# Designs tried in a protein design run: peptides against a protein of PDB entry 5KEZ. Part 63

Target 1, 320 residues: chain A of PDB entry 5KEZ
Amino acid sequence: NVAIYNPFRPWWERYQPVSYKLCTRSGNEDEFRNMVTRCNNVGVRIYVDAVINHMCGNAVSAGTSSTCGSYFNPGSRDFPAVPYSGWDFNDGKCKTGSGDIENYNDATQVRDCRLTGLLDLALEKDYVRSKIAEYMNHLIDIGVAGFRLDASKHMWPGDIKAILDKLHNLNSNWFPAGSKPFIYQEVIDLGGEPIKSSDYFGNGRVTEFKYGAKLGTVIRKWNGEKMSYLKNWGEGWGFVPSDRALVFVDNHDNQRGHGAGGASILTFWDARLYKMAVGFMLAHPYGFTRVMSSYRWPRQFQNGNDVNDWVGPPNNNGVI

## One batch from the design tools (peptide; aimed at target 1 Y15 Q16 H54 H154)

Design b2_p24_6 (made by RFdiffusion4)
Pose (drawn by RFdiffusion4):
Structure b2_p24_6 (pose): chain A 320 residues (1-320), chain P 24 residues (1-24)
Amino acid sequence: as target 1 above (320 residues)
Amino acid sequence: ADAALNARDANNMAAIKAYLDSLK
């Protein structure tokens, strides 16, 4: 991924890919393979955060400011370490004047245009689908058990299916024959938009962002909500079917207060109420549960938004 | 605008956008 130095090494630089080499601030390919093997050998599975909707920001300076030193040039669309060229992006397919996503009532541009200027991969091309699949198959054979598909709302459900069609079964040393990767797709669907999370049920589960937003408001006793109202918690509150939901109280994004749910999201900063919300979630049968494990940063709210929400993991001059 | 962007999109897209605009 792009090594971003202003601001200094933000957590979200990891969502701007430069190549598919397994080489990050978290470690190299040997350390990654070692982790996956050791965890599988004690029965704990690894799920990978797959950033496949885009490469890096279109305005990022060319050069080798990358976590493995790979060269890249966003202005010329050259990502030779993959390789990707200008033919591999949606510049000609997007219809907005800016080339970015401008209107979320238009389902087409949400898919074909740049998300906040991030170079949008042409996922309809077999070549691009093959390069992504090659990356995910490399991970599957190492032994990962599934994927979080980042920014799934900004990918066509069919393009995702075409990529998944190319995946190997899970490593037969650890998983039964015919096992398929666990897929959960990050789609923020709070209603009122043309894209529905149900559009993605053919591919795997989806993140249910309504879950934590509603639970936070209820536990905080905001907006007239009471815990007694949780008697019918689940699809009774308009959530996706339980067997398609990946649920959580907070995630790495919205724990910073800017996300789906804003200030209502309970986090480790609200430890007393947070424990209660996690407890309710873990005790209730709805959904497959994910628990957050975080790091502290110097929060500094100005106008209800944290100006330090970009700060990366604890580090010494960028080394984690 | 940024609030609406981030309410629907993860990974602090408003900050990413501001970062990319500053490079222009």

Design b2_p24_6_s1 (made by RFdiffusion4, then SolubleMPNN; from b2_p24_6, 15 letters changed)
Fold by OpenDDE base, seed 5:
Structure b2_p24_6_s1 (fold): chain B 320 residues (1-320), chain A 24 residues (1-24)
Amino acid sequence: as target 1 above (320 residues)
Amino acid sequence: DDAKLDSRNTHLPSAIRKYEESLR
């Protein structure tokens, strides 16, 4: 991915890929392979956060300022380490003046235009699908158990399906023959917009962002809500079917006040309430549960916003 | 300023804004 130095190595640089090389601040491919093997040998499975909707931001300077030293040129859409070129992006499909998503009520813009300047891949092209599948298959062959698909809302469900159809079965050294990768898709659906979580049910599970938001409101006792109202928790609260839901109290985005739920989201900063929420989530049968592991950072609020929300995990001069 | 390229902090769908307002 791109190495960002202003601010100094933010967490979100990880979501600006320039190649599919397994070479980042977290380690190299050999170290990753070793970790996956050791985990699998004791029954711990690995799921990869796969960034396949886009490459890096269009405004990033060309050069070799990346975690593995790969050259890239956002201006010319040149990513030779893949390789991608100008033919592999949706610049010609997006009809907005800025080239970015301007109206989230237009599903075509949401899927064909750039997410905040991130170069949008042309996932309709078999070439692009194949390059992504090769990346994911390499991980499958290493021994990962499945994937979180980042920014799934910004991809056409059919394009995702086409990629998934190219995937190998899981590695038979650790999984039964014929096992398929576990897929869950990040889709933010709080209602009021044309793209729905149900559009993605055919590809795997989806994130249910209503879960953490509503649970936070209840545990905080906002708007007169009570724990007793959780009697019909799950589908009774308008959530997606349990067998399609991945549920969580918080994630890396909304822990920072972004990405859904706002101030209702419970985090480790609210230790007592957070433990209550996590305990409830783990005790209740609804959905597939995910528990967050995070870190403290020096929060500095200005006009209600944390100006240090970019701060990544503890590191030594940029190395994790 | 590379901070403007943070898709997680700069992207806020209208549905999220409306929902967040209702939760406060």
Scores: peptide ipSAE 0.028, ipTM 0.599, DockQ to the pose 0.058
OpenDDE base, seeds 1, 2, 3, 4: peptide ipSAE 0.025, 0.026, 0.027, 0.026; ipTM 0.603, 0.613, 0.605, 0.585

Design b2_p24_6_s2 (made by RFdiffusion4, then SolubleMPNN; from b2_p24_6, 17 letters changed)
Fold by OpenDDE base, seed 4:
Structure b2_p24_6_s2 (fold): chain B 320 residues (1-320), chain A 24 residues (1-24)
Amino acid sequence: as target 1 above (320 residues)
Amino acid sequence: SDAELDRRNSHLSSLIRKWNESQK
C-alpha cells in the first residue's frame, strides 16, 4: 500500500493499495506464511481484510512511496505491480462531475464512482476480476480461511460473485477437502439508502451495523430503552437473518469520528458499558460474532471531531 | 490523502448521527 508520511503512517494507508504483494508494515510474505502455518497448526484461523474495490487515492503523488517499494502513478492509473492501467478503472463509467460519489441515494454512483477519491476498479472486467481472484487464491493456498471484503457496498453484488466463483477450495493441509472460504462483506446499511444488505446475501455474510448502534442505545439507556427489551434481540429488532449476520459492538471505523465513533456506538473508551455490550453479544446466539482489539491514541477534538483519528497502532518508526 | 479517508469515516459517523437523531 501507499506509505503516507503526512500525517505519519496513519492506519488508513493500509486501505490504499498499489499492489497485491504481501509486503506491508506488518511484515513480508515469508513472515505471513509462517504466521498462518503456526496459527492453523493450533486451530486459529486467519481471515484477510481484502481491499478489492479500489486502489489508492487519486491525489497521491506518483512514485515508489509504498510499503513494498512498488512504483505507482494514480494520475495515469498506472499500477504496474498488478498490472493495472487506465482501462481497468471506472473513470469513464462514473457520470458525476467530480468523479467521486456525490449522492449516496444513487446506487449507480455508489458503485461506479470513487469512494472519497479512491480510484475505483472496473470490476465488470474479467481481467480485473481475475487479478483479484489470483491475489485471493494465493492467500487461500497459503492457508487463510476466508476474507472480509472491504467496501462491499461500493461493488456490484454480481461482480463480487464473479470473483468468488474463481476462488479455490481451502488448503487441504488444514481444512477438509472441498471447504469453501468464509466470506463476510462490509456493507453499511442503517436504512434510508437504496443499497441494502440483502443485496449481498448470495455472496456470504454481511456486517450488521444496526447491531452495535441499537445495542449502544439500549445499554446507554437512551430513549427509555431497557435491557429487558432485548428478549427478541436479532431478527425481532429488524436485523438481517442470523445466518447472514456478522455482528460487532464496534470496529476500527466507527471508533473514530464524532466523539467515540458516533453517539450510540460503545468503545473501549467507555470501558464499563463496553464490557457489558461485548459480554451480551458473546452470550447471545444471534449472528457470527467479532470482537475488536484496539489501542489508545491521543484524541484531540475540534468541533466534535477527533483530528487525531488517523493515528495508527503503536509502532517503531512506522513498523508494527 | 488524509482528507480522502477522513471523508469515509465522516460518512459513517454522519450515518450513525442521523440514525441517533431519528430515534429521538
Scores: peptide ipSAE 0.025, ipTM 0.645, DockQ to the pose 0.055
OpenDDE base, seeds 1, 2, 3, 5: peptide ipSAE 0.025, 0.025, 0.025, 0.025; ipTM 0.621, 0.649, 0.629, 0.621; seeds 2, 3 fail the geometry check

Design b2_p24_6_s3 (made by RFdiffusion4, then SolubleMPNN; from b2_p24_6, 16 letters changed)
Fold by OpenDDE base, seed 5:
Structure b2_p24_6_s3 (fold): chain B 320 residues (1-320), chain A 24 residues (1-24)
Amino acid sequence: as target 1 above (320 residues)
Amino acid sequence: DDAALDRRNTHLASRIRAWNLSQL
């Protein structure tokens, strides 16, 4: 991915890829392979956060400022380490004046335009689908068990399906023959927009962001809500079917007050309430559960916003 | 500005975020 130095190595640089090389601040490919093997040998499975909607921001300077030293040029859409070129992006397909998403009520903009300047991949092209599938298959062959698909809302469900149809079965050294990768898709659907979580059910599970938002409100006792109202928790609260839901109390975005849930989201900063929420989630049968592991950072609020929300995991001079 | 391309701005642009905040 891009190496960003202003601010100094933020967490979100990880979501600006310039190649599909397994070479980041967390380690190299050999170290990753070793970790996957050791985990699999004791029954712990690995699921990769796959960034496949986009490459880095269009305003990033060209050069070799990346975690593996790969050259890239956002201005010319040149990513030779893949390789991608200007033909592999949706610049000509997006019809907004800025080239960015301007109207979230327009599903075509949401999927064909840039997410806040991130160069949007032309996932309708078989070439692009194949490059992504090659990346994911390399991970499958190493021994990962499945994937979180980042920014799935910004991809056409059919394009995702076309990529998934190219995937190998899981590695038979650790999984039964014919096993398929576990897929869950990050889709923020709280209602009010044309794109729905149900559009993605055919590809795998989806993130249910209503879960953490509503549970936070209940446990905080906001709006007169009570724990007794959780009697019909799950589908009874208008959530997606349990067999399609991945549920969580918080994630890395909404832990910082970003994305769905706002101030209702419970985090480790609210330790007592957070433990109650996580305990409830783990005790209740609805959905597939995910527990967050995070870190403290030096929060500094200005006008209600944490100006240090960019701070990544504890590191030694940029190395994790 | 690299900071202008962070995930915060991504989510702030979302109508879902704006809608959710209005429901709290």
Scores: peptide ipSAE 0.032, ipTM 0.701, DockQ to the pose 0.075
OpenDDE base, seeds 1, 2, 3, 4: peptide ipSAE 0.027, 0.031, 0.027, 0.028; ipTM 0.691, 0.696, 0.691, 0.697; seed 2 fails the geometry check

Design b2_p24_6_s4 (made by RFdiffusion4, then SolubleMPNN; from b2_p24_6, 15 letters changed)
Fold by OpenDDE base, seed 2:
Structure b2_p24_6_s4 (fold): chain B 320 residues (1-320), chain A 24 residues (1-24)
Amino acid sequence: as target 1 above (320 residues)
Amino acid sequence: DDAALDARNGHLASRIRAWQLSQL
């Protein structure tokens, strides 16, 4: 991914790929392979957060300022380490004046335009699908158990399916023969937009963002909410079917949320209530559960916003 | 730095903003 120095090595630089090389602030490919092997040997499975919707931001300077030293040029859409070129992006397909998503009520913009300047990959192209599949298959070969697909809302479900259809079975050294990778898709669907979580059910599980938001309001006793209302928790609250849901109390994004919708989210900062929420989630038989492991950072609120929400995990001069 | 702002907005600010708006 790109190396960002202003602010100094933010967490979100990881979501700006310039190659599919397995070398980042967390280590190199050999170290990753070693970790996966050691985890698998004790029954701990690894799921990779796969950023396949886009490459880095269009405004990032060209050069070799990346975690693996790979050259890239966002201006010319040149990513030779893949390789991608200008033919592999949706620049000509997006019809907005800015080239960015301007209207989230237009599903075509949401899928074909840039997410806030992030160069949008032409996932309709078999070449692009194959390059992504090669990356994911390399990870499968190493021994990962599956994937979180980042920014799935911004990809056509059919394009995702086409990539998934190219994936190998899991490594038989640790998984039963014929096992398929576990897929869960990050789709933010709180209602009100044309893109629905149900559009993605055919590809795997989806994130249920209503879960943490609603659970937070109940545990905080907002709006007269009571624990007794959780009797029909799950589908009875308008959530996706249990067998399609991946549920969580918080994630890295909404842990940094503020104002309407974000304020209900429980995090480790509210330790007592958070433990109650996580305990309830683990005890209640709805969805596939994910528990957050995060870190403290020096929060500084200005006008209700944490100006340090960019701070990544504890590091030594940029090295984790 | 427009690049940093855009990058941040893409993952955090814009996604959170969209998420917040969807809660209204």
Scores: peptide ipSAE 0.037, ipTM 0.711, DockQ to the pose 0.126
OpenDDE base, seeds 1, 3, 4, 5: peptide ipSAE 0.030, 0.033, 0.034, 0.034; ipTM 0.643, 0.710, 0.709, 0.698; seeds 1, 4 fail the geometry check

Design b2_p24_7 (made by RFdiffusion4)
Pose (drawn by RFdiffusion4):
Structure b2_p24_7 (pose): chain A 320 residues (1-320), chain P 24 residues (1-24)
Amino acid sequence: as target 1 above (320 residues)
Amino acid sequence: ANANAAGAAADSHHKAEAAAANAA
């Protein structure tokens, strides 16, 4: 991923890929393989956050400011370490004047245009699908059990299916024969938009962002909500079917207060209420549960938004 | 040379989708 130095090494630089080499601030390929083997050998699975909708920001300076020193040039669309060229991006397919996503009532541009200027991969091309599949198969053979598909709303459900069609079964040393990767797709669907999370049920589960937003408001006793109203918690509140939901109280993004749910999202900063919300979630049968494990940062709210929400993991001059 | 966050990608892209969803 791009090594971003202003601001200093933000957590979200990891969502701007430069290549598919397994080489990050978290470690190299040897350390990654070692982790996956050790965890599988004690029965704990690894799920990978797959950033496949885009490469890095179109305005990022060319050079080797990357986590493995790989060269890249966003202006010329050259990512030779993969390799990707300008033919591999949606510049000619997007119809907005800016080339970015401008209107979320238009399902097409949400898919074909740049998400906040991030170079949008042409996922309809077999070559691009193959390069992504090669990356995910490398991970599957190492032994990962599934994937979180980042920014799934900005990918066509069919393109996702075409990529998944190319995946190996899970490593037969640890998983039964014919096992398939666990897929959960990150789609923020609070209603009122043309894209529905149900559009993605053919590919795997989806993140149910309504879950934590509603639970936070209820536990905080905001907007007239009471815990007694949780008697019919689940699809009775308009959530996706339980067998398609990946649920959580907060995630790494919206724990910073700017996300789906804003200030209602309970986090470790609100420890007393947060424990209650996590407890309710873990006790209730709805969904497959994910628990957040976080790091502290110097929060500094100005106008309800944290100007330090970009701060990366604890580090000494960028070393985690 | 170091790369700096610039343009529309100078911040977390997760904000844009969440802002749209909240507004809807």

Design b2_p24_7_s1 (made by RFdiffusion4, then SolubleMPNN; from b2_p24_7, 14 letters changed)
Fold by OpenDDE base, seed 3:
Structure b2_p24_7_s1 (fold): chain B 320 residues (1-320), chain A 24 residues (1-24)
Amino acid sequence: as target 1 above (320 residues)
Amino acid sequence: SAANAAGKSSRNPYLEDAKAAEAA
């Protein structure tokens, strides 16, 4: 991915890929392979956060400022380490003036335009699908158990399916023969938009963002909410079917959220309430659970916004 | 850099929810 130095190595640089090389702030491919092997050998499975909707931001300077030193040129859509070129992006498909998503009520924009400048891959192209599949298959062959598909809301479900159909079975050294990768898709559906979580059920599980938002409200006793109201927690609260849901109290994004919904999210900053929420989540049978492990950073609020929300985990000169 | 930071932050579900509300 892009190596960003201003601000200094933010967490979000990981979501601006310039190649599919397993060479990042976390280590090199050999170290990753070693980690996966050691984890699998003790029954700990690895799921990769796969950033496949886009490459890096269109405004990032061309050069070799990347975690593996690969050259890239966002301006010309040149990512030779893949390789991608201008033919592999949705620049011509997006019809907005900026090239970015401008209206989230327009499903076509949401999927065909750039997410805040992130170069949007043309996932309808078999070439692009194949390059992504090769990346994911390499990980599968290493021994990962599945994937979180980042920004799934911004990809057409059919394109995702086409990629998934190219995937290998899991590595038989650790998984039963014929096992398929575990897929969960990040889809932000809090209502009010045309894109729905149900659009993605056919590809795998979907993140249920209503879970953390609503649970936070209840635990905080906001708006007269009571714990007793959780008697029909899950589908009874309008959440997706349990067998399609991946649930969580917080994630790296909504830890840094603002507004009404963002404020309800419980995090480690609210230790007591957070433990209550996580405990409840783990005890309740609804959905597939995910527990967040985060870190402290020097929060500095200006006009209600944390100006340091970019701060990544503790690191040594960018190396975690 | 600032745009990138803001861009990723805009992926926050609550920020997107606000955008959806504005569009409705």
Scores: peptide ipSAE 0.027, ipTM 0.674, DockQ to the pose 0.228
OpenDDE base, seeds 1, 2, 4, 5: peptide ipSAE 0.025, 0.025, 0.028, 0.025; ipTM 0.645, 0.646, 0.668, 0.624; seeds 1, 2, 4 fail the geometry check

Design b2_p24_7_s2 (made by RFdiffusion4, then SolubleMPNN; from b2_p24_7, 9 letters changed)
Fold by OpenDDE base, seed 4:
Structure b2_p24_7_s2 (fold): chain B 320 residues (1-320), chain A 24 residues (1-24)
Amino acid sequence: as target 1 above (320 residues)
Amino acid sequence: AAANAAGKSSRDWHLATAAAANAA
């Protein structure tokens, strides 16, 4: 991915890929392979946060400032390490003046235009699908158990399916023969927009952002909400079917006050309430649970926003 | 219109104030 130095190596630089090489702030491919092996050997499975909707931001300077040293040129859509070129992006497909998503009530914009300037890959192209599949298959062959598909809301479900159909079975060294990768898709659906989480059920599980948002409200006792109202928690609260749901109290985005849930989201900053929420989540059978492991950072609020929300995990001069 | 940025520090920030419905 791109190495960002202003601010200094933010967490979100990971979500700006310039290649599918497995060398990042966390280590190189050999180290990754070693980790996966060690984890698998003790029954810990690895699920990769796969950033396949886009490449880096269009405003990033061209050069070799990347975690693997790969050259890239956002301006010309040149990512030779893949390789991608101008033919592999939705620039011509997006009809907005800015090239970015301008109206989230327009599903076509949401999927064909750039997410906050991130160069949007043309996933309709078999070439692009294949390059992504190759990347994911390499990971599968290494021994990962599945994937979180980042920004799935911004990809056409059919395109995702086409990629998934190209995926290998899991590595038989650790998984039963014929095992399929575990797929969960990040889709923010709190209602009110045309793209629905149900659009993605065919591809795998979907993040249920209503879970953390509503649970936070209840635990905080906002709007007269009571714990007793959780009696029909799950589908009874309008959440997706349990077998399609990946649930969580918070994620890295809404932990920082961004995205789905707003101020209702409970985080480790509210330790007592957070423990209650996480405890409830783990005790309740609804959905596949995900527990957040985060870190403290020097928050600095200006106008209600943390200007240091970019701060990544503890690191050694950018190396995690 | 959404502003272009060199980096993305959040996901779907437009939903920051959105509230999910429930059937309780």
Scores: peptide ipSAE 0.035, ipTM 0.637, DockQ to the pose 0.142
OpenDDE base, seeds 1, 2, 3, 5: peptide ipSAE 0.031, 0.035, 0.030, 0.031; ipTM 0.657, 0.643, 0.659, 0.640; seeds 3, 5 fail the geometry check

Design b2_p24_7_s3 (made by RFdiffusion4, then SolubleMPNN; from b2_p24_7, 9 letters changed)
Fold by OpenDDE base, seed 5:
Order: sequence, then structure tokens, then C-alpha cells
Structure b2_p24_7_s3 (fold): chain B 320 residues (1-320), chain A 24 residues (1-24)
Amino acid sequence: as target 1 above (320 residues)
Amino acid sequence: ANANAAGLSSRDYHYDTAAAANAA
């Protein structure tokens, strides 16, 4: 991915890929392979956060400022390490003046335009689908158990399906023969927008962002909410079917007040309430649970906003 | 309560949705 130095190596640089090389601040491919092997050998499975909707931001300077030193040129849509060119992006499909998503009530913009300037891949093209499938299959062959698909809301479900149909079975060294990768898709659906979580049920599980938002409100006793109202928690609260839901109290985005949920989201900063929420989540049968492992950063609030919300994990001069 | 405005992160794309969820 792109290496950003101002601010110094923010967490979000990881979501600006310039290649599909397994070479990041977390380590190189050999180290990753070693980790996957060690984890699988003790029954711990690895699920990769796969960024396949886009490449890096259109405004990033061309050059070799990337975690694996690969050259890239956002201006010309040149990513030779893949390779991608100008033919592999949705620039011509997006009809907004800026080239970015301007209206989330327009599903075509949400899927065909750039997410905050991130160059949007033409996932309708078999070439693009194949390059992504090759990346994911390489990971499958290494021994990963499945994937979180980043920014799934911004991809057409049919394009995702086409990619998934190209995937290998899981590595038989650790998984039963014929096993399929576990897929869960990041879709922010709190209502009020045309794109729905149900659009993606056919591809795998989806993130249920209503879970953390509503649970936070209840635990915080906001708006007169009571714990007794949790009697019909799950589908009774309008959540997706349990067998399609991946549930969580917080994630890296909404922990910072970004990715849906707002101030209701409970985090480790609210230690007691957070433990209550996580305990409830783990005790309740609804959905597939995900527990957050985060880190402390030096929060600095200005006008109610943390100006240090960009801070990434503890590191040694940028290396994790 | 930590409520961030859009634009502080290159991935802070859904502020309006977050704000709506906070109001509910």
C-alpha cells in the first residue's frame, strides 16, 4: 500500500493498495506464511481484510513511496505491479462532476464512483476479477480460512460473486477437502439508503452495524432504553438474519466515530460499559461474533473531534 | 463522546450515516 508520512504512517494508508504483494508494515510474505502456518497448526484460523474495491487515492503523488517499493502513478492509473492501467478503472462510468461519490442515495454513484478519492476498480471486467481472484487464491493457497471484503457496499454484488466463483477450495493441509472460504462483507446499512445488506446475502455474511449502535444506546441508557428491551435482541430488533450476521461492539472505523454508529459506539475507552456490551454479545446466540483487539493512542480533542484519529498501532519507526 | 467530522481521514466516508445512527 501507499506509505503516508504526513501524518506519519496513519492506519488508513493500509486501505490504499498499489499492488497485491504481501508486503506491508506488518511484514513480508514469508513472515505472513509463517504466521498462517503456526496459527493453523494450533487451530487458529486467519481471515484477511481484502481491499479489492479500489486502489490508492487519486491525489497521491506518483513514485515508489509504498510499503513494498512498487512504483505507481494514480494520475495515469498506472499500477504496474498488478498490472492495472487506465482501462481497469470506472472513471468513464462515474457521472459525477468530481469523480467521487456525491450522493449515497444514488446506488450507481456508490458503486461506480470513487470512495473519497480512492481509484475505483472496474470490477465488471474479467481481467480485473481475475487479478483479484489470483491475489485471493494466493492467500487461500497459503492457508487462510476466508476474507473480510472491505467496502463491499461499493461493489456490485454480482461482481463480487464473479470473483468468489473463481476462488479455490481451502488448503487441504488444514481444512477438509472441498471447504470454501469464509466470506463476510463490510456493508454499512443503518437504513435510509438504497443499498441494503440483503443485496449481499448470496455472497456470504454481512456486517450488522445496527448491532453495536443499538447495543451502545441501550447500555448507555440513552433515550430511555432499557436492558429488558433486549429480550427479542437480534431479528426482533430489525437486524439481518442471524445466519447472515457478523456482529461486533466496535470496529476500527466507528471506534473513531467514523464508520456508522456515532457516539453510541462503545469502546475500550469506556471500559466498564464496554465489558458489559462484549459480555452480552458473547453470551447471546445472535450472529457470528467478532471481538475487537485495539490499542491506545494519544487522543487530542478539538471542538469535539479527535485530531489524532489517524494514529495507527504501536510501531517502531513505522514498522509494526 | 467522540464524534468526528468527515475529512479527518481518507476513509471517513460515512459521517452522515454515523450521525443519523447517533440520533436514533
Scores: peptide ipSAE 0.033, ipTM 0.628, DockQ to the pose 0.161
OpenDDE base, seeds 1, 2, 3, 4: peptide ipSAE 0.029, 0.030, 0.030, 0.031; ipTM 0.633, 0.636, 0.625, 0.640

Design b2_p24_7_s4 (made by RFdiffusion4, then SolubleMPNN; from b2_p24_7, 11 letters changed)
Fold by OpenDDE base, seed 5:
Structure b2_p24_7_s4 (fold): chain B 320 residues (1-320), chain A 24 residues (1-24)
Amino acid sequence: as target 1 above (320 residues)
Amino acid sequence: AAANAAGKSSRDWHLATAKAAEAA
């Protein structure tokens, strides 16, 4: 991914890929392979956060400022480490003046235009699908158990399916022969927008963002909500079917107030309430549970917003 | 704003706006 130094190595640089090389601040491919092997050998499975909707931001300077040193040029859509070129992006398909998503009530914009400047891959192209599948298959062959598909809301479900159809079975050294990768898709659906979580049920599980938002409201005792109302928690609260849901109290985005629940989201900053929420989540059978492991950072609020929400994990001069 | 323009940070502006409205 791109290496950003202003601000200094923010967490979100990781979501601006310039190649599919396994070479990041977390380590190189050999180190990753070693970790996956060690984890699998003790029954711990690895699920990769796969960024396949886009490459880096269109405004990032060209050069070799990347975690693996790969050259890239956003201006010319040149990513030779893949390789991608100008033919592999949705620039001509997006009809907005800026080239960015301007209206989230327009599903076509949401899927064909750039997410906040991130160069949008033409996932309709078999070439692009194949490059992504090669990346994911390499991970599968290493021994990962599945994937979180980042920004799934911004990809056409059919394009995702086409990629998934190219995937290998899981590595038989650790998984039963014929096992399929576990897929869960990040789809932010709190209602009010045309893109629905149900659009993606055919590809795998989806993130249920209503879970953390509603649970936070109840635990915080907002709006007269009571714990007793949780008697029909799950589908009874309008959530997706349990077998399609991946549930969580918070994630790396909404713990920073980046949408998807707002102030209702409980985090480790609210230690007591957070433990209550996580305890409830783990005790209740609804959905597939995910527990957050995060870190503290020097929060600095200005006008209700943390100006340091960019701060990444603890590191030594950029090295994690 | 600068972080958002760079890409991932607060990238779902619609929901971010909704949050701001709720907090007000």
Scores: peptide ipSAE 0.032, ipTM 0.650, DockQ to the pose 0.179
OpenDDE base, seeds 1, 2, 3, 4: peptide ipSAE 0.029, 0.030, 0.031, 0.030; ipTM 0.641, 0.649, 0.657, 0.643; seed 3 fails the geometry check

